# Peptides against a protein of PDB entry 2L2L, part 12

Target 1, 42 residues: chain A of PDB entry 2L2L
Amino acid sequence: SPEERERMIKQLKEELRLEEAKLVLLKKLRQSQIQKEATAQK

## One batch from the design tools (peptide; made by RFdiffusion4, then SolubleMPNN)

Design b1_p12_8_s3
Fold by OpenDDE base, seed 2:
Structure b1_p12_8_s3 (fold): chain B 42 residues (1-42), chain A 12 residues (1-12)
Amino acid sequence: as target 1 above (42 residues)
Amino acid sequence: VEEIEKLRKELE
């Protein structure tokens, strides 16, 4: 149904938003680890 | 792409 399709699209958009936020956090954590290792080797 | 087309057909 059109209403079920709209509900599914809203759910998938919220899942996408959560995975994008998680990806940004993981990229920042990875960058912080690389910077910490590079500072410990100097 | 094929999985999105299946989901569209199941929600019709």
Scores: peptide ipSAE 0.030, ipTM 0.498, DockQ to the pose 0.174
Fold by OpenDDE base, seed 1:
Structure b1_p12_8_s3 (fold): chain B 42 residues (1-42), chain A 12 residues (1-12)
Amino acid sequence: as target 1 above (42 residues)
Amino acid sequence: VEEIEKLRKELE
């Protein structure tokens, strides 16, 4: 059904938004780890 | 990706 397809597209857009937010968090975590390692070596 | 393609075929 066209209506079921539209509901699925809305769900997939929300899942994509959550995975993009998770990717930003993981990038920040990685940067914080590299900074902690760089400060522990000084 | 494969699961999204399966779900597309089930809605046709």
Scores: peptide ipSAE 0.032, ipTM 0.509, DockQ to the pose 0.195
Fold by OpenDDE base, seed 4:
Order: sequence, then structure tokens, then C-alpha cells
Structure b1_p12_8_s3 (fold): chain B 42 residues (1-42), chain A 12 residues (1-12)
Amino acid sequence: as target 1 above (42 residues)
Amino acid sequence: VEEIEKLRKELE
């Protein structure tokens, strides 16, 4: 059904938004870890 | 992931 397809597209868009937010958080955590390692080696 | 696979099988 066109309505079922629209519901699936809305769910996939929300999952994509959550995974993009998680990816931004993980990139910030990784950068913070690299900075802590670089400051502990000085 | 499992919920998307269920929805894909309902649309087939």
C-alpha cells in the first residue's frame, strides 16, 4: 500500500536521524580521547 | 533492523 510505504519511509528517516546524531557524538568522543592521549604524552 | 525486515516482508 502507498500508506504502508509512507510509514516505512518515515521510520527509516527517524532511524537515519538517530544514527546521524549517534555518529556526531562518537566523533566528538573520539576527538576528546585523541586530545587526552596527546596531552598525557607531553 | 528486525522491525524494518518485518515491514519489508509485509509490503512484498
Scores: peptide ipSAE 0.033, ipTM 0.518, DockQ to the pose 0.159
Fold by OpenDDE base, seed 3:
Structure b1_p12_8_s3 (fold): chain B 42 residues (1-42), chain A 12 residues (1-12)
Amino acid sequence: as target 1 above (42 residues)
Amino acid sequence: VEEIEKLRKELE
């Protein structure tokens, strides 16, 4: 139904928002690890 | 991925 489709689109938008936030956090964590390794080798 | 495929089948 059109109402079920709208509920599913809202759920998928919230899941996408959470996975985008997680991806940003993991990218920052990876960058911090690379920087720590580069400073520990000096 | 499996959840998105279930969701697609429920909308057919």
Scores: peptide ipSAE 0.031, ipTM 0.510, DockQ to the pose 0.182

Design b1_p12_8_s4
Fold by OpenDDE base, seed 2:
Structure b1_p12_8_s4 (fold): chain B 42 residues (1-42), chain A 12 residues (1-12)
Amino acid sequence: as target 1 above (42 residues)
Amino acid sequence: KEEIEKLEKELK
C-alpha cells in the first residue's frame, strides 16, 4: 500500500541517518588513533 | 543507538 511504502521509506531514512553518524564517529576514532600513534613515536 | 554510544565512549 502507499502507507506501507511511506513507512518503509521512513525506516530506510532513519537507518541511513544512523549509518552516516556511525561513519562520522569511525572517521574521528581513526583520526584520534593516528594522532595518538604519531605522538607516541615522538 | 547502542553501537553509536559505544563508539562515543571509545573516543573519550
Scores: peptide ipSAE 0.074, ipTM 0.689, DockQ to the pose 0.025
Fold by OpenDDE base, seed 4:
Structure b1_p12_8_s4 (fold): chain B 42 residues (1-42), chain A 12 residues (1-12)
Amino acid sequence: as target 1 above (42 residues)
Amino acid sequence: KEEIEKLEKELK
């Protein structure tokens, strides 16, 4: 139904928002690890 | 919002 599609789209948008936030945090963590490794090698 | 705050705590 149109209502089931709208519910599914709302769920997928919230899942996407959470995965985008997680991806930003993982990218920051990875950058911090690379910086720590680069400072430990000097 | 609470789930993102949990993810931020697990990644520190």
Scores: peptide ipSAE 0.067, ipTM 0.680, DockQ to the pose 0.029
Fold by OpenDDE base, seed 3:
Structure b1_p12_8_s4 (fold): chain B 42 residues (1-42), chain A 12 residues (1-12)
Amino acid sequence: as target 1 above (42 residues)
Amino acid sequence: KEEIEKLEKELK
């Protein structure tokens, strides 16, 4: 039904928003790890 | 949500 399709689209948009937020945090974590390693080698 | 909260704790 159109109502079932709208519910599925809302669920997929919330899943996408959570995965995008996770990806930003993982990129920041990776950058912090590289910076800590570069400061420990000096 | 719980996984994002774990990652935010590792960044502090």
Scores: peptide ipSAE 0.073, ipTM 0.688, DockQ to the pose 0.025
Fold by OpenDDE base, seed 5:
Structure b1_p12_8_s4 (fold): chain B 42 residues (1-42), chain A 12 residues (1-12)
Amino acid sequence: as target 1 above (42 residues)
Amino acid sequence: KEEIEKLEKELK
């Protein structure tokens, strides 16, 4: 139904928003790890 | 949501 399709699109948009937020956090975590390793090697 | 909160704790 059109209403089922609209619900599915809203769910997929929320999943995408959560994965985008996760990707930003993982990128920041990766940069923090590289910085910690670079400071521990000095 | 819980996974994002875990990742935010690992950034501190």
Scores: peptide ipSAE 0.074, ipTM 0.690, DockQ to the pose 0.025

## One batch from the design tools (peptide; made by RFdiffusion4, then SolubleMPNN)

Design b2_p13_2_s1 (from b2_p13_2 with K6Q E10K E11K)
Fold by OpenDDE base, seed 5:
Structure b2_p13_2_s1 (fold): chain B 42 residues (1-42), chain A 13 residues (1-13)
Amino acid sequence: as target 1 above (42 residues)
Amino acid sequence: LEERIQELKKKIE
């Protein structure tokens, strides 16, 4: 039904939001690792 | 940076 399609689109948008948040977290963790390595080489 | 990492963890849970 059109209502089932709208519910599925809302679910897929929430899954996308969670994967985007995970990607931002992993980028911040990677940045923190690079900064720790750069401070250990000085 | 650590505070922002904890904020992002809370958004994934």
Scores: peptide ipSAE 0.046, ipTM 0.618, DockQ to the pose 0.055
Fold by OpenDDE base, seed 3:
Structure b2_p13_2_s1 (fold): chain B 42 residues (1-42), chain A 13 residues (1-13)
Amino acid sequence: as target 1 above (42 residues)
Amino acid sequence: LEERIQELKKKIE
């Protein structure tokens, strides 16, 4: 159905938004770890 | 940086 396809597209867009937010969080966490290691060596 | 990590956690929950 056209309505089932529209619901599936809305769900996939929300899943993509959450996975993009998770990827940004993991990148910031990794950057924080590298900075903490660089400050602990001084 | 830590504040921004907490803001991003709240968007994934």
Scores: peptide ipSAE 0.046, ipTM 0.615, DockQ to the pose 0.054
Fold by OpenDDE base, seed 1:
Structure b2_p13_2_s1 (fold): chain B 42 residues (1-42), chain A 13 residues (1-13)
Amino acid sequence: as target 1 above (42 residues)
Amino acid sequence: LEERIQELKKKIE
């Protein structure tokens, strides 16, 4: 139904938001590791 | 950076 499709779209948008938040966290952790390695080698 | 990591953890929980 149109209402089932709307519920599925809302769920997929929330799943996408959580995966984007995880990706941003992993990018920040990776950047922090690279910076720590670059400061430990000087 | 650490503060921003803690804010992002709270958004994933």
Scores: peptide ipSAE 0.044, ipTM 0.610, DockQ to the pose 0.054
Fold by OpenDDE base, seed 2:
Structure b2_p13_2_s1 (fold): chain B 42 residues (1-42), chain A 13 residues (1-13)
Amino acid sequence: as target 1 above (42 residues)
Amino acid sequence: LEERIQELKKKIE
């Protein structure tokens, strides 16, 4: 139904938002690791 | 940076 399609689109948008938040977290964790390694070598 | 990492963890949980 059109209502089932709208519910599925809303779910997929929330899943996309969570994966975007996870990607931002992983990028910040990676940056923190690189900075810790760069400060341990000085 | 650590505070912002904890804020992002709380959004994924």
Scores: peptide ipSAE 0.044, ipTM 0.614, DockQ to the pose 0.053

Design b2_p13_3_s1 (from b2_p13_3 with E3K K4R K6Q)
Fold by OpenDDE base, seed 4:
Parts: sequence; C-alpha cells; structure tokens
Structure b2_p13_3_s1 (fold): chain B 42 residues (1-42), chain A 13 residues (1-13)
Amino acid sequence: as target 1 above (42 residues)
Amino acid sequence: LEKRIQELKEKIE
C-alpha cells in the first residue's frame, strides 16, 4: 500500500542517518588514533 | 574531540 511504502521510506531514511553518523564517528576515531600514534613516536 | 566522539556515539545507539 502507499502507507506501507511511506513507512519503509521513513525506516530506510533513519537507517541511512545512523550509518552516516557511524561513518563520521569511525573517521574521527581513525584520525584520533593516527594523531596519538604520531605523538607517541616523538 | 572526545566530547564530539561521545555525542556521535549517543546518536548511533
């Protein structure tokens, strides 16, 4: 139904928002690790 | 950085 399609689109938009937030977190964690390693080698 | 990492963890839980 049109209502089932709208519910599915809302769910997929929320899943996409969570995966984008996770990707931003992982990029920041990786950058923080590289910076810590670069400071530990001095 | 740590505060911003925590704010992002709370968004993915």
Scores: peptide ipSAE 0.048, ipTM 0.623, DockQ to the pose 0.055
Fold by OpenDDE base, seed 1:
Structure b2_p13_3_s1 (fold): chain B 42 residues (1-42), chain A 13 residues (1-13)
Amino acid sequence: as target 1 above (42 residues)
Amino acid sequence: LEKRIQELKEKIE
């Protein structure tokens, strides 16, 4: 139904938001590791 | 950086 499709779209948007938040966290952790390695080698 | 990592963990929970 149109209502089931709307519920599924809302769920997929929330799943996408959580995966984008995880990706941003992992990018910041990776950047922090690279910076720590670059400061430990000087 | 640590504060921003904590703010991102709280958004994933």
Scores: peptide ipSAE 0.045, ipTM 0.616, DockQ to the pose 0.053
Fold by OpenDDE base, seed 3:
Structure b2_p13_3_s1 (fold): chain B 42 residues (1-42), chain A 13 residues (1-13)
Amino acid sequence: as target 1 above (42 residues)
Amino acid sequence: LEKRIQELKEKIE
């Protein structure tokens, strides 16, 4: 159905938004770990 | 950094 396709597209867009937010969080966490290690070695 | 990590956790919940 056209209505079922529209619901599926809305769900996939929300899943994509959450996975993009998770990827940004993990990248910032990794950067914070590298900076903490570089400050603990001084 | 810690504040921005918390703001991103609240967007995933």
Scores: peptide ipSAE 0.047, ipTM 0.623, DockQ to the pose 0.053
Fold by OpenDDE base, seed 2:
Structure b2_p13_3_s1 (fold): chain B 42 residues (1-42), chain A 13 residues (1-13)
Amino acid sequence: as target 1 above (42 residues)
Amino acid sequence: LEKRIQELKEKIE
C-alpha cells in the first residue's frame, strides 16, 4: 500500500542517518589515532 | 575529541 511504502521510506531514512553517524564516528576515531601516532613519533 | 566520540557512540546505541 502507499502507507506501507511511506513507512519503509521512513525506516530507510533512519537507517541512513545511523550509518552516516557511524561514518562520522569512524572518521573521528581514525583522525584521533593518526594524531596519537604523530605525537608519539616527535 | 574524546567527548565528541562519546556523544557519537550514544547516538548509534
Scores: peptide ipSAE 0.047, ipTM 0.620, DockQ to the pose 0.053

Design b2_p13_3_s2 (from b2_p13_3, 4 letters changed)
Fold by OpenDDE base, seed 3:
Structure b2_p13_3_s2 (fold): chain B 42 residues (1-42), chain A 13 residues (1-13)
Amino acid sequence: as target 1 above (42 residues)
Amino acid sequence: LEERIQKLKELIE
């Protein structure tokens, strides 16, 4: 139905938002690890 | 820095 499709689109948009937030956290984690390694070598 | 790395791991696990 049109209502079932609208619910599915809302769910997929929320899943995409959560995966984008997770990707931002992983990028910040990686950057912080590289900075720690660069400071431990000095 | 280490505390921030740990907090970021706990949010991703």
Scores: peptide ipSAE 0.036, ipTM 0.566, DockQ to the pose 0.039
Fold by OpenDDE base, seed 2:
Structure b2_p13_3_s2 (fold): chain B 42 residues (1-42), chain A 13 residues (1-13)
Amino acid sequence: as target 1 above (42 residues)
Amino acid sequence: LEERIQKLKELIE
């Protein structure tokens, strides 16, 4: 139904938002690790 | 820095 399609679109948008948030966290984690390694080599 | 790395791991798990 049109209502089932709208519910599916809302769910997929929330899943996308959670994956984008996870990607931002992973990028910050990686940056913090690289910074730790760069300070340990000086 | 280590505390921030640990907090970020706990948010991804």
Scores: peptide ipSAE 0.036, ipTM 0.567, DockQ to the pose 0.039
Fold by OpenDDE base, seed 4:
Formats: C-alpha cells, sequence, structure tokens
Structure b2_p13_3_s2 (fold): chain B 42 residues (1-42), chain A 13 residues (1-13)
C-alpha cells in the first residue's frame, strides 16, 4: 500500500537520523581517546 | 555504522 510505504520511509528516516547521531558521537569519542593517548604519551 | 547508514539510504531512495 502507498500508506505502508510512507510509514516504512518515515521509520527508515528516523533510524537513519539515530544512526547518524550515533556515528557523530562515536567519531567524537574516538577523537577524544586518541587525544587522551597522545597527551598521556607526553 | 557507516555500512548501516548506507543500507538505510538505499532503502529510502
Amino acid sequence: as target 1 above (42 residues)
Amino acid sequence: LEERIQKLKELIE
């Protein structure tokens, strides 16, 4: 159904936004870990 | 995560 397709697209868009937010958080966490390791080696 | 994001983009197009 066109309505089922629209519901699925809305769910996939919300899942995409959550995964993009997680990816940004993990990239920031990784950068913070590398910076902490680089400061602990000085 | 990047692979999962790409799979979700392909399902929305």
Scores: peptide ipSAE 0.027, ipTM 0.545, DockQ to the pose 0.828
Fold by OpenDDE base, seed 5:
Structure b2_p13_3_s2 (fold): chain B 42 residues (1-42), chain A 13 residues (1-13)
Amino acid sequence: as target 1 above (42 residues)
Amino acid sequence: LEERIQKLKELIE
């Protein structure tokens, strides 16, 4: 139904938003790990 | 730094 399609689109948009947020956090985590390793070698 | 890394892990899990 049109209502089922609208619900599915809303769910997929929220999933995409959460995965984009996780990807930003993973990039920040990786950068912080590289910085920790670079400071531990000095 | 370690506390920030831990908080980031908990938000990804």
Scores: peptide ipSAE 0.036, ipTM 0.569, DockQ to the pose 0.042

Design b2_p13_3_s3 (from b2_p13_3, 4 letters changed)
Fold by OpenDDE base, seed 5:
Structure b2_p13_3_s3 (fold): chain B 42 residues (1-42), chain A 13 residues (1-13)
Amino acid sequence: as target 1 above (42 residues)
Amino acid sequence: LEERIEELRKKIE
């Protein structure tokens, strides 16, 4: 059904948004670790 | 994680 397809697309868009938010968090965490190591060496 | 994001993008297209 076109309505079922629209519901599935909305769900997949929300899953994508959550995974993208998690990727941004992990990239920030990695950058914070590198910065902490660089400041601990001074 | 980036691979899983790409799989989700391909399902929305």
Scores: peptide ipSAE 0.144, ipTM 0.722, DockQ to the pose 0.819
Fold by OpenDDE base, seed 3:
Structure b2_p13_3_s3 (fold): chain B 42 residues (1-42), chain A 13 residues (1-13)
Amino acid sequence: as target 1 above (42 residues)
Amino acid sequence: LEERIEELRKKIE
């Protein structure tokens, strides 16, 4: 059904948004760890 | 995570 397809697309867009937000958080955490190591070596 | 994001993108197209 067109309505079932629209519901599935909305769910997949929400999952994509959550996984992209998680990826941004992990990239920021990794950058913060590298910066802490670089400041502890000075 | 990047692989899972690519799989989700391919399902929305």
Scores: peptide ipSAE 0.144, ipTM 0.722, DockQ to the pose 0.816
Fold by OpenDDE base, seed 2:
Structure b2_p13_3_s3 (fold): chain B 42 residues (1-42), chain A 13 residues (1-13)
Amino acid sequence: as target 1 above (42 residues)
Amino acid sequence: LEERIEELRKKIE
């Protein structure tokens, strides 16, 4: 039904948003680790 | 994923 298709689109949009947020977090954590290693070597 | 969301939108219109 059109309603089932709309629910599926809403689910896929939420999944996309969660994966994008996870990628942003992992990039920040990686950058923070590199910065800590660079400051511990000074 | 974004392309698949857009394909599903076009099937509801």
Scores: peptide ipSAE 0.122, ipTM 0.724, DockQ to the pose 0.145
Fold by OpenDDE base, seed 4:
Structure b2_p13_3_s3 (fold): chain B 42 residues (1-42), chain A 13 residues (1-13)
Amino acid sequence: as target 1 above (42 residues)
Amino acid sequence: LEERIEELRKKIE
């Protein structure tokens, strides 16, 4: 059904948004680790 | 994670 397809697209967009937010968090965590290591070596 | 994001993008298009 067109309505079922629209619901599925909305769910996939929500899952995508959550995974993108998780990727941004992991990239920030990795950057913070590198910065802590760089500050501990000074 | 990036591969899973790309799979989700391809399903929305």
Scores: peptide ipSAE 0.138, ipTM 0.718, DockQ to the pose 0.788

Design b2_p13_4_s1 (from b2_p13_4, 6 letters changed)
Fold by OpenDDE base, seed 4:
Structure b2_p13_4_s1 (fold): chain B 42 residues (1-42), chain A 13 residues (1-13)
Amino acid sequence: as target 1 above (42 residues)
Amino acid sequence: LEEEEKKLQERLK
């Protein structure tokens, strides 16, 4: 159904938004690790 | 809250 397709697109957009938020968090965590390693070497 | 309820109602159609 066209309505089922629209529901599936809305679900996939939410999953994408959650994975984008997770990716931003992981990038911040990685940056914090690199900064801690750079401060431990000084 | 009202905007989230509207979004849920649009998915149940």
Scores: peptide ipSAE 0.035, ipTM 0.514, DockQ to the pose 0.031
Fold by OpenDDE base, seed 5:
Structure b2_p13_4_s1 (fold): chain B 42 residues (1-42), chain A 13 residues (1-13)
Amino acid sequence: as target 1 above (42 residues)
Amino acid sequence: LEEEEKKLQERLK
């Protein structure tokens, strides 16, 4: 159905937004870990 | 993140 397809597209857009937010958080966490390791080796 | 995922699953019922 065209209505089912529109619902699936809305769901996939919401899932994509959550995975993008998670990816930004993980990138910040990784950067903080690298900075802590670089300060512990000095 | 896990609470937002639960809210999305509730909207799928």
Scores: peptide ipSAE 0.048, ipTM 0.623, DockQ to the pose 0.061
Fold by OpenDDE base, seed 1:
Structure b2_p13_4_s1 (fold): chain B 42 residues (1-42), chain A 13 residues (1-13)
Amino acid sequence: as target 1 above (42 residues)
Amino acid sequence: LEEEEKKLQERLK
């Protein structure tokens, strides 16, 4: 139905927002690990 | 994250 399609689009948009937030967090964690390794080698 | 996943599941009803 048109209503089911609208619900599915609202879900996929929120899932995308959550996955983007997870990706930003993982990139920050990875950067922090690389920085810690670079400071431990000095 | 868990609260936002619950809000998504409520939209499936």
Scores: peptide ipSAE 0.048, ipTM 0.611, DockQ to the pose 0.058
Fold by OpenDDE base, seed 3:
Parts: sequence; structure tokens; C-alpha cells
Structure b2_p13_4_s1 (fold): chain B 42 residues (1-42), chain A 13 residues (1-13)
Amino acid sequence: as target 1 above (42 residues)
Amino acid sequence: LEEEEKKLQERLK
């Protein structure tokens, strides 16, 4: 139904928001690891 | 999710 489709779109938008937040944290973690490795090699 | 975010933030210290 159109209502089920709207509920699914709202759920997928929330899942996308959560995965974008996780991706930002993983990018920061990866950057911090690269910086720690670059400082440990000096 | 919030607990996973906290665990990831603690790894950034």
C-alpha cells in the first residue's frame, strides 16, 4: 500500500542517517590510525 | 547504535 511504502521510506531514511554517522566515526578512526602509524614511524 | 558510537569514540582517544 502507499502507507506501507511511506513507512518503508521513513525506516530507510533513519537507517541511512545511522549508517552515515557510523561512516563518519569509521573515517575519523581510520584517519587517527594513519596519523598514529605516521608518528610511530618517526 | 549509541553504545557502538561510544565504543568507537573511546578508540579515538
Scores: peptide ipSAE 0.053, ipTM 0.660, DockQ to the pose 0.049

Design b2_p13_4_s2 (from b2_p13_4, 7 letters changed)
Fold by OpenDDE base, seed 1:
Structure b2_p13_4_s2 (fold): chain B 42 residues (1-42), chain A 13 residues (1-13)
Amino acid sequence: as target 1 above (42 residues)
Amino acid sequence: LDKEEKELQERLK
């Protein structure tokens, strides 16, 4: 139904928002690791 | 990192 489709779109938007937040955190963690390795090699 | 990790954990509850 149109109502079921709207509920599914709302759920998928919330799942996408959580995955985007995880991706930002993982990118910052990866950058911090690369910086620590670059400072430990000097 | 620790602040953003806590904010993510609160959104997963």
Scores: peptide ipSAE 0.070, ipTM 0.677, DockQ to the pose 0.112
Fold by OpenDDE base, seed 3:
Structure b2_p13_4_s2 (fold): chain B 42 residues (1-42), chain A 13 residues (1-13)
Amino acid sequence: as target 1 above (42 residues)
Amino acid sequence: LDKEEKELQERLK
């Protein structure tokens, strides 16, 4: 139904928003690890 | 990082 399709689109938008937030966090973690390695070598 | 990790965990509960 049109209502089932609207509910599915809302769920997929929230899942996408959570996966984008996880990806940002993993990128920051990776950057912090590289910076710590670069400071431990000085 | 620790604050953003906690905020992400609370949104995944």
Scores: peptide ipSAE 0.069, ipTM 0.674, DockQ to the pose 0.119
Fold by OpenDDE base, seed 2:
Structure b2_p13_4_s2 (fold): chain B 42 residues (1-42), chain A 13 residues (1-13)
Amino acid sequence: as target 1 above (42 residues)
Amino acid sequence: LDKEEKELQERLK
């Protein structure tokens, strides 16, 4: 139904928002690791 | 980072 499709689109938008938040966190973690390695080599 | 990790874990439960 149109209502089932709308519910599915809302769910997929929330899943996308969680994966975007995870990607931001992983990028920050990676950057923190690179900075720790760069400071340990100086 | 530890705060953002905890906030992500609570949103994934």
Scores: peptide ipSAE 0.070, ipTM 0.678, DockQ to the pose 0.120
Fold by OpenDDE base, seed 5:
Structure b2_p13_4_s2 (fold): chain B 42 residues (1-42), chain A 13 residues (1-13)
Amino acid sequence: as target 1 above (42 residues)
Amino acid sequence: LDKEEKELQERLK
């Protein structure tokens, strides 16, 4: 049904938005780790 | 980090 396709597209858009948020968090965690290692070497 | 992690966890519930 067209309504089922619209619901599926809305679900896939929310899943994409959650994966983008996870990627941002992982990038920040990685940056914090690199900064801690760089400050421990000074 | 802890605020953004909590916000992500709340959206995953």
Scores: peptide ipSAE 0.070, ipTM 0.676, DockQ to the pose 0.121

Design b2_p13_4_s3 (from b2_p13_4, 4 letters changed)
Fold by OpenDDE base, seed 4:
Structure b2_p13_4_s3 (fold): chain B 42 residues (1-42), chain A 13 residues (1-13)
Amino acid sequence: as target 1 above (42 residues)
Amino acid sequence: LEEEEKELLEKLK
């Protein structure tokens, strides 16, 4: 139904938002690891 | 990493 499609689109938008937030956090974590390694080698 | 970012990472494990 149109209502089922709208619910599915809302769920997929929330999943996308959570995966985008997770990707930002993982990028920051990776950057923090690289910085820690670069400071431990000095 | 801010404490909020660490808490969010722990919730995602």
Scores: peptide ipSAE 0.055, ipTM 0.645, DockQ to the pose 0.089
Fold by OpenDDE base, seed 2:
Structure b2_p13_4_s3 (fold): chain B 42 residues (1-42), chain A 13 residues (1-13)
Amino acid sequence: as target 1 above (42 residues)
Amino acid sequence: LEEEEKELLEKLK
């Protein structure tokens, strides 16, 4: 139904938001690791 | 780390 499609689109948008938040966290963690390695080599 | 970042970190362990 059109209502089932709308519910599925809302669920997929929430899943996308969570995956975007995980990607931001992983980028911050990676940046922190690179910074620690760069400070340990000085 | 904000509370949301801590919650995401716990979900990834």
Scores: peptide ipSAE 0.054, ipTM 0.647, DockQ to the pose 0.079
Fold by OpenDDE base, seed 1:
Structure b2_p13_4_s3 (fold): chain B 42 residues (1-42), chain A 13 residues (1-13)
Amino acid sequence: as target 1 above (42 residues)
Amino acid sequence: LEEEEKELLEKLK
């Protein structure tokens, strides 16, 4: 159904938004780890 | 970390 497709597209857009937010968080955590290692070597 | 970032961190554990 066109209505079922529209519901599936909305769900996939929300899943994509959550995965993008997780990716941003993981990048911040990785940067924080590199900074902690760089400060522990001084 | 914003509250959304903390909630995402708890979902990744």
Scores: peptide ipSAE 0.055, ipTM 0.649, DockQ to the pose 0.082
Fold by OpenDDE base, seed 3:
Structure b2_p13_4_s3 (fold): chain B 42 residues (1-42), chain A 13 residues (1-13)
Amino acid sequence: as target 1 above (42 residues)
Amino acid sequence: LEEEEKELLEKLK
């Protein structure tokens, strides 16, 4: 059904938004680890 | 880490 397809597209868009937010957090955590290692070597 | 980032980290554990 066209309505079932629209519901599925809305669900996939919300899942994509959550995975993008997770990716931003993991990039920040990785950057903070590299900075802590660089400051511990000085 | 902002509070929103900590809440997201707790949801991922």
Scores: peptide ipSAE 0.053, ipTM 0.641, DockQ to the pose 0.085

Design b2_p13_4_s4 (from b2_p13_4, 5 letters changed)
Fold by OpenDDE base, seed 4:
Structure b2_p13_4_s4 (fold): chain B 42 residues (1-42), chain A 13 residues (1-13)
Amino acid sequence: as target 1 above (42 residues)
Amino acid sequence: IEEEEEELKKKLK
């Protein structure tokens, strides 16, 4: 169905937004870890 | 028969 396809596209867009938000958080956490390691080695 | 065909058509949408 076109309506089933539209529902699936809406679900995949919501999942994509959640994974993008998670990726931003993980990138910030990784950057903070690298900075802490670089400051602990000085 | 016509009601079953309409129900099948709703499941294919």
Scores: peptide ipSAE 0.025, ipTM 0.344, DockQ to the pose 0.015; fails the geometry check
Fold by OpenDDE base, seed 1:
Structure b2_p13_4_s4 (fold): chain B 42 residues (1-42), chain A 13 residues (1-13)
Amino acid sequence: as target 1 above (42 residues)
Amino acid sequence: IEEEEEELKKKLK
């Protein structure tokens, strides 16, 4: 149905938004780990 | 997904 397709597109857009937010947090966490390792080697 | 986001937020603090 056109309505089922619209519901699925809304769900996939929300999932994409949550995965983009998660990816930003993982990138920040990875950067913090690299910085901690670089400070522990001094 | 929300629980994983909260866990990642806790690891970043």
Scores: peptide ipSAE 0.041, ipTM 0.614, DockQ to the pose 0.056
Fold by OpenDDE base, seed 3:
Structure b2_p13_4_s4 (fold): chain B 42 residues (1-42), chain A 13 residues (1-13)
Amino acid sequence: as target 1 above (42 residues)
Amino acid sequence: IEEEEEELKKKLK
């Protein structure tokens, strides 16, 4: 139904938002690790 | 054939 499709689209949009937020956090963590390694080698 | 088309229409909702 159109109503089931609308509910599925809302669920997939919220899932996408959560995975994007997780990806940003993992990128920041990776950058912090690289910076910590670069400062420990000086 | 008409019964199969109605079942497909129900799965598309």
Scores: peptide ipSAE 0.024, ipTM 0.344, DockQ to the pose 0.019; fails the geometry check
Fold by OpenDDE base, seed 2:
Structure b2_p13_4_s4 (fold): chain B 42 residues (1-42), chain A 13 residues (1-13)
Amino acid sequence: as target 1 above (42 residues)
Amino acid sequence: IEEEEEELKKKLK
């Protein structure tokens, strides 16, 4: 149905939002690790 | 015809 398609699109948009938030967190974690390693090598 | 269209609308939901 058009209603099932709309529900599926809403679900996929929420899944995309969660994966984007996770990607931002992982990028920040990686940056903090690189900064700690660069500080430990001095 | 109207009953068949309503059944088709139910299958397309």
Scores: peptide ipSAE 0.026, ipTM 0.347, DockQ to the pose 0.014

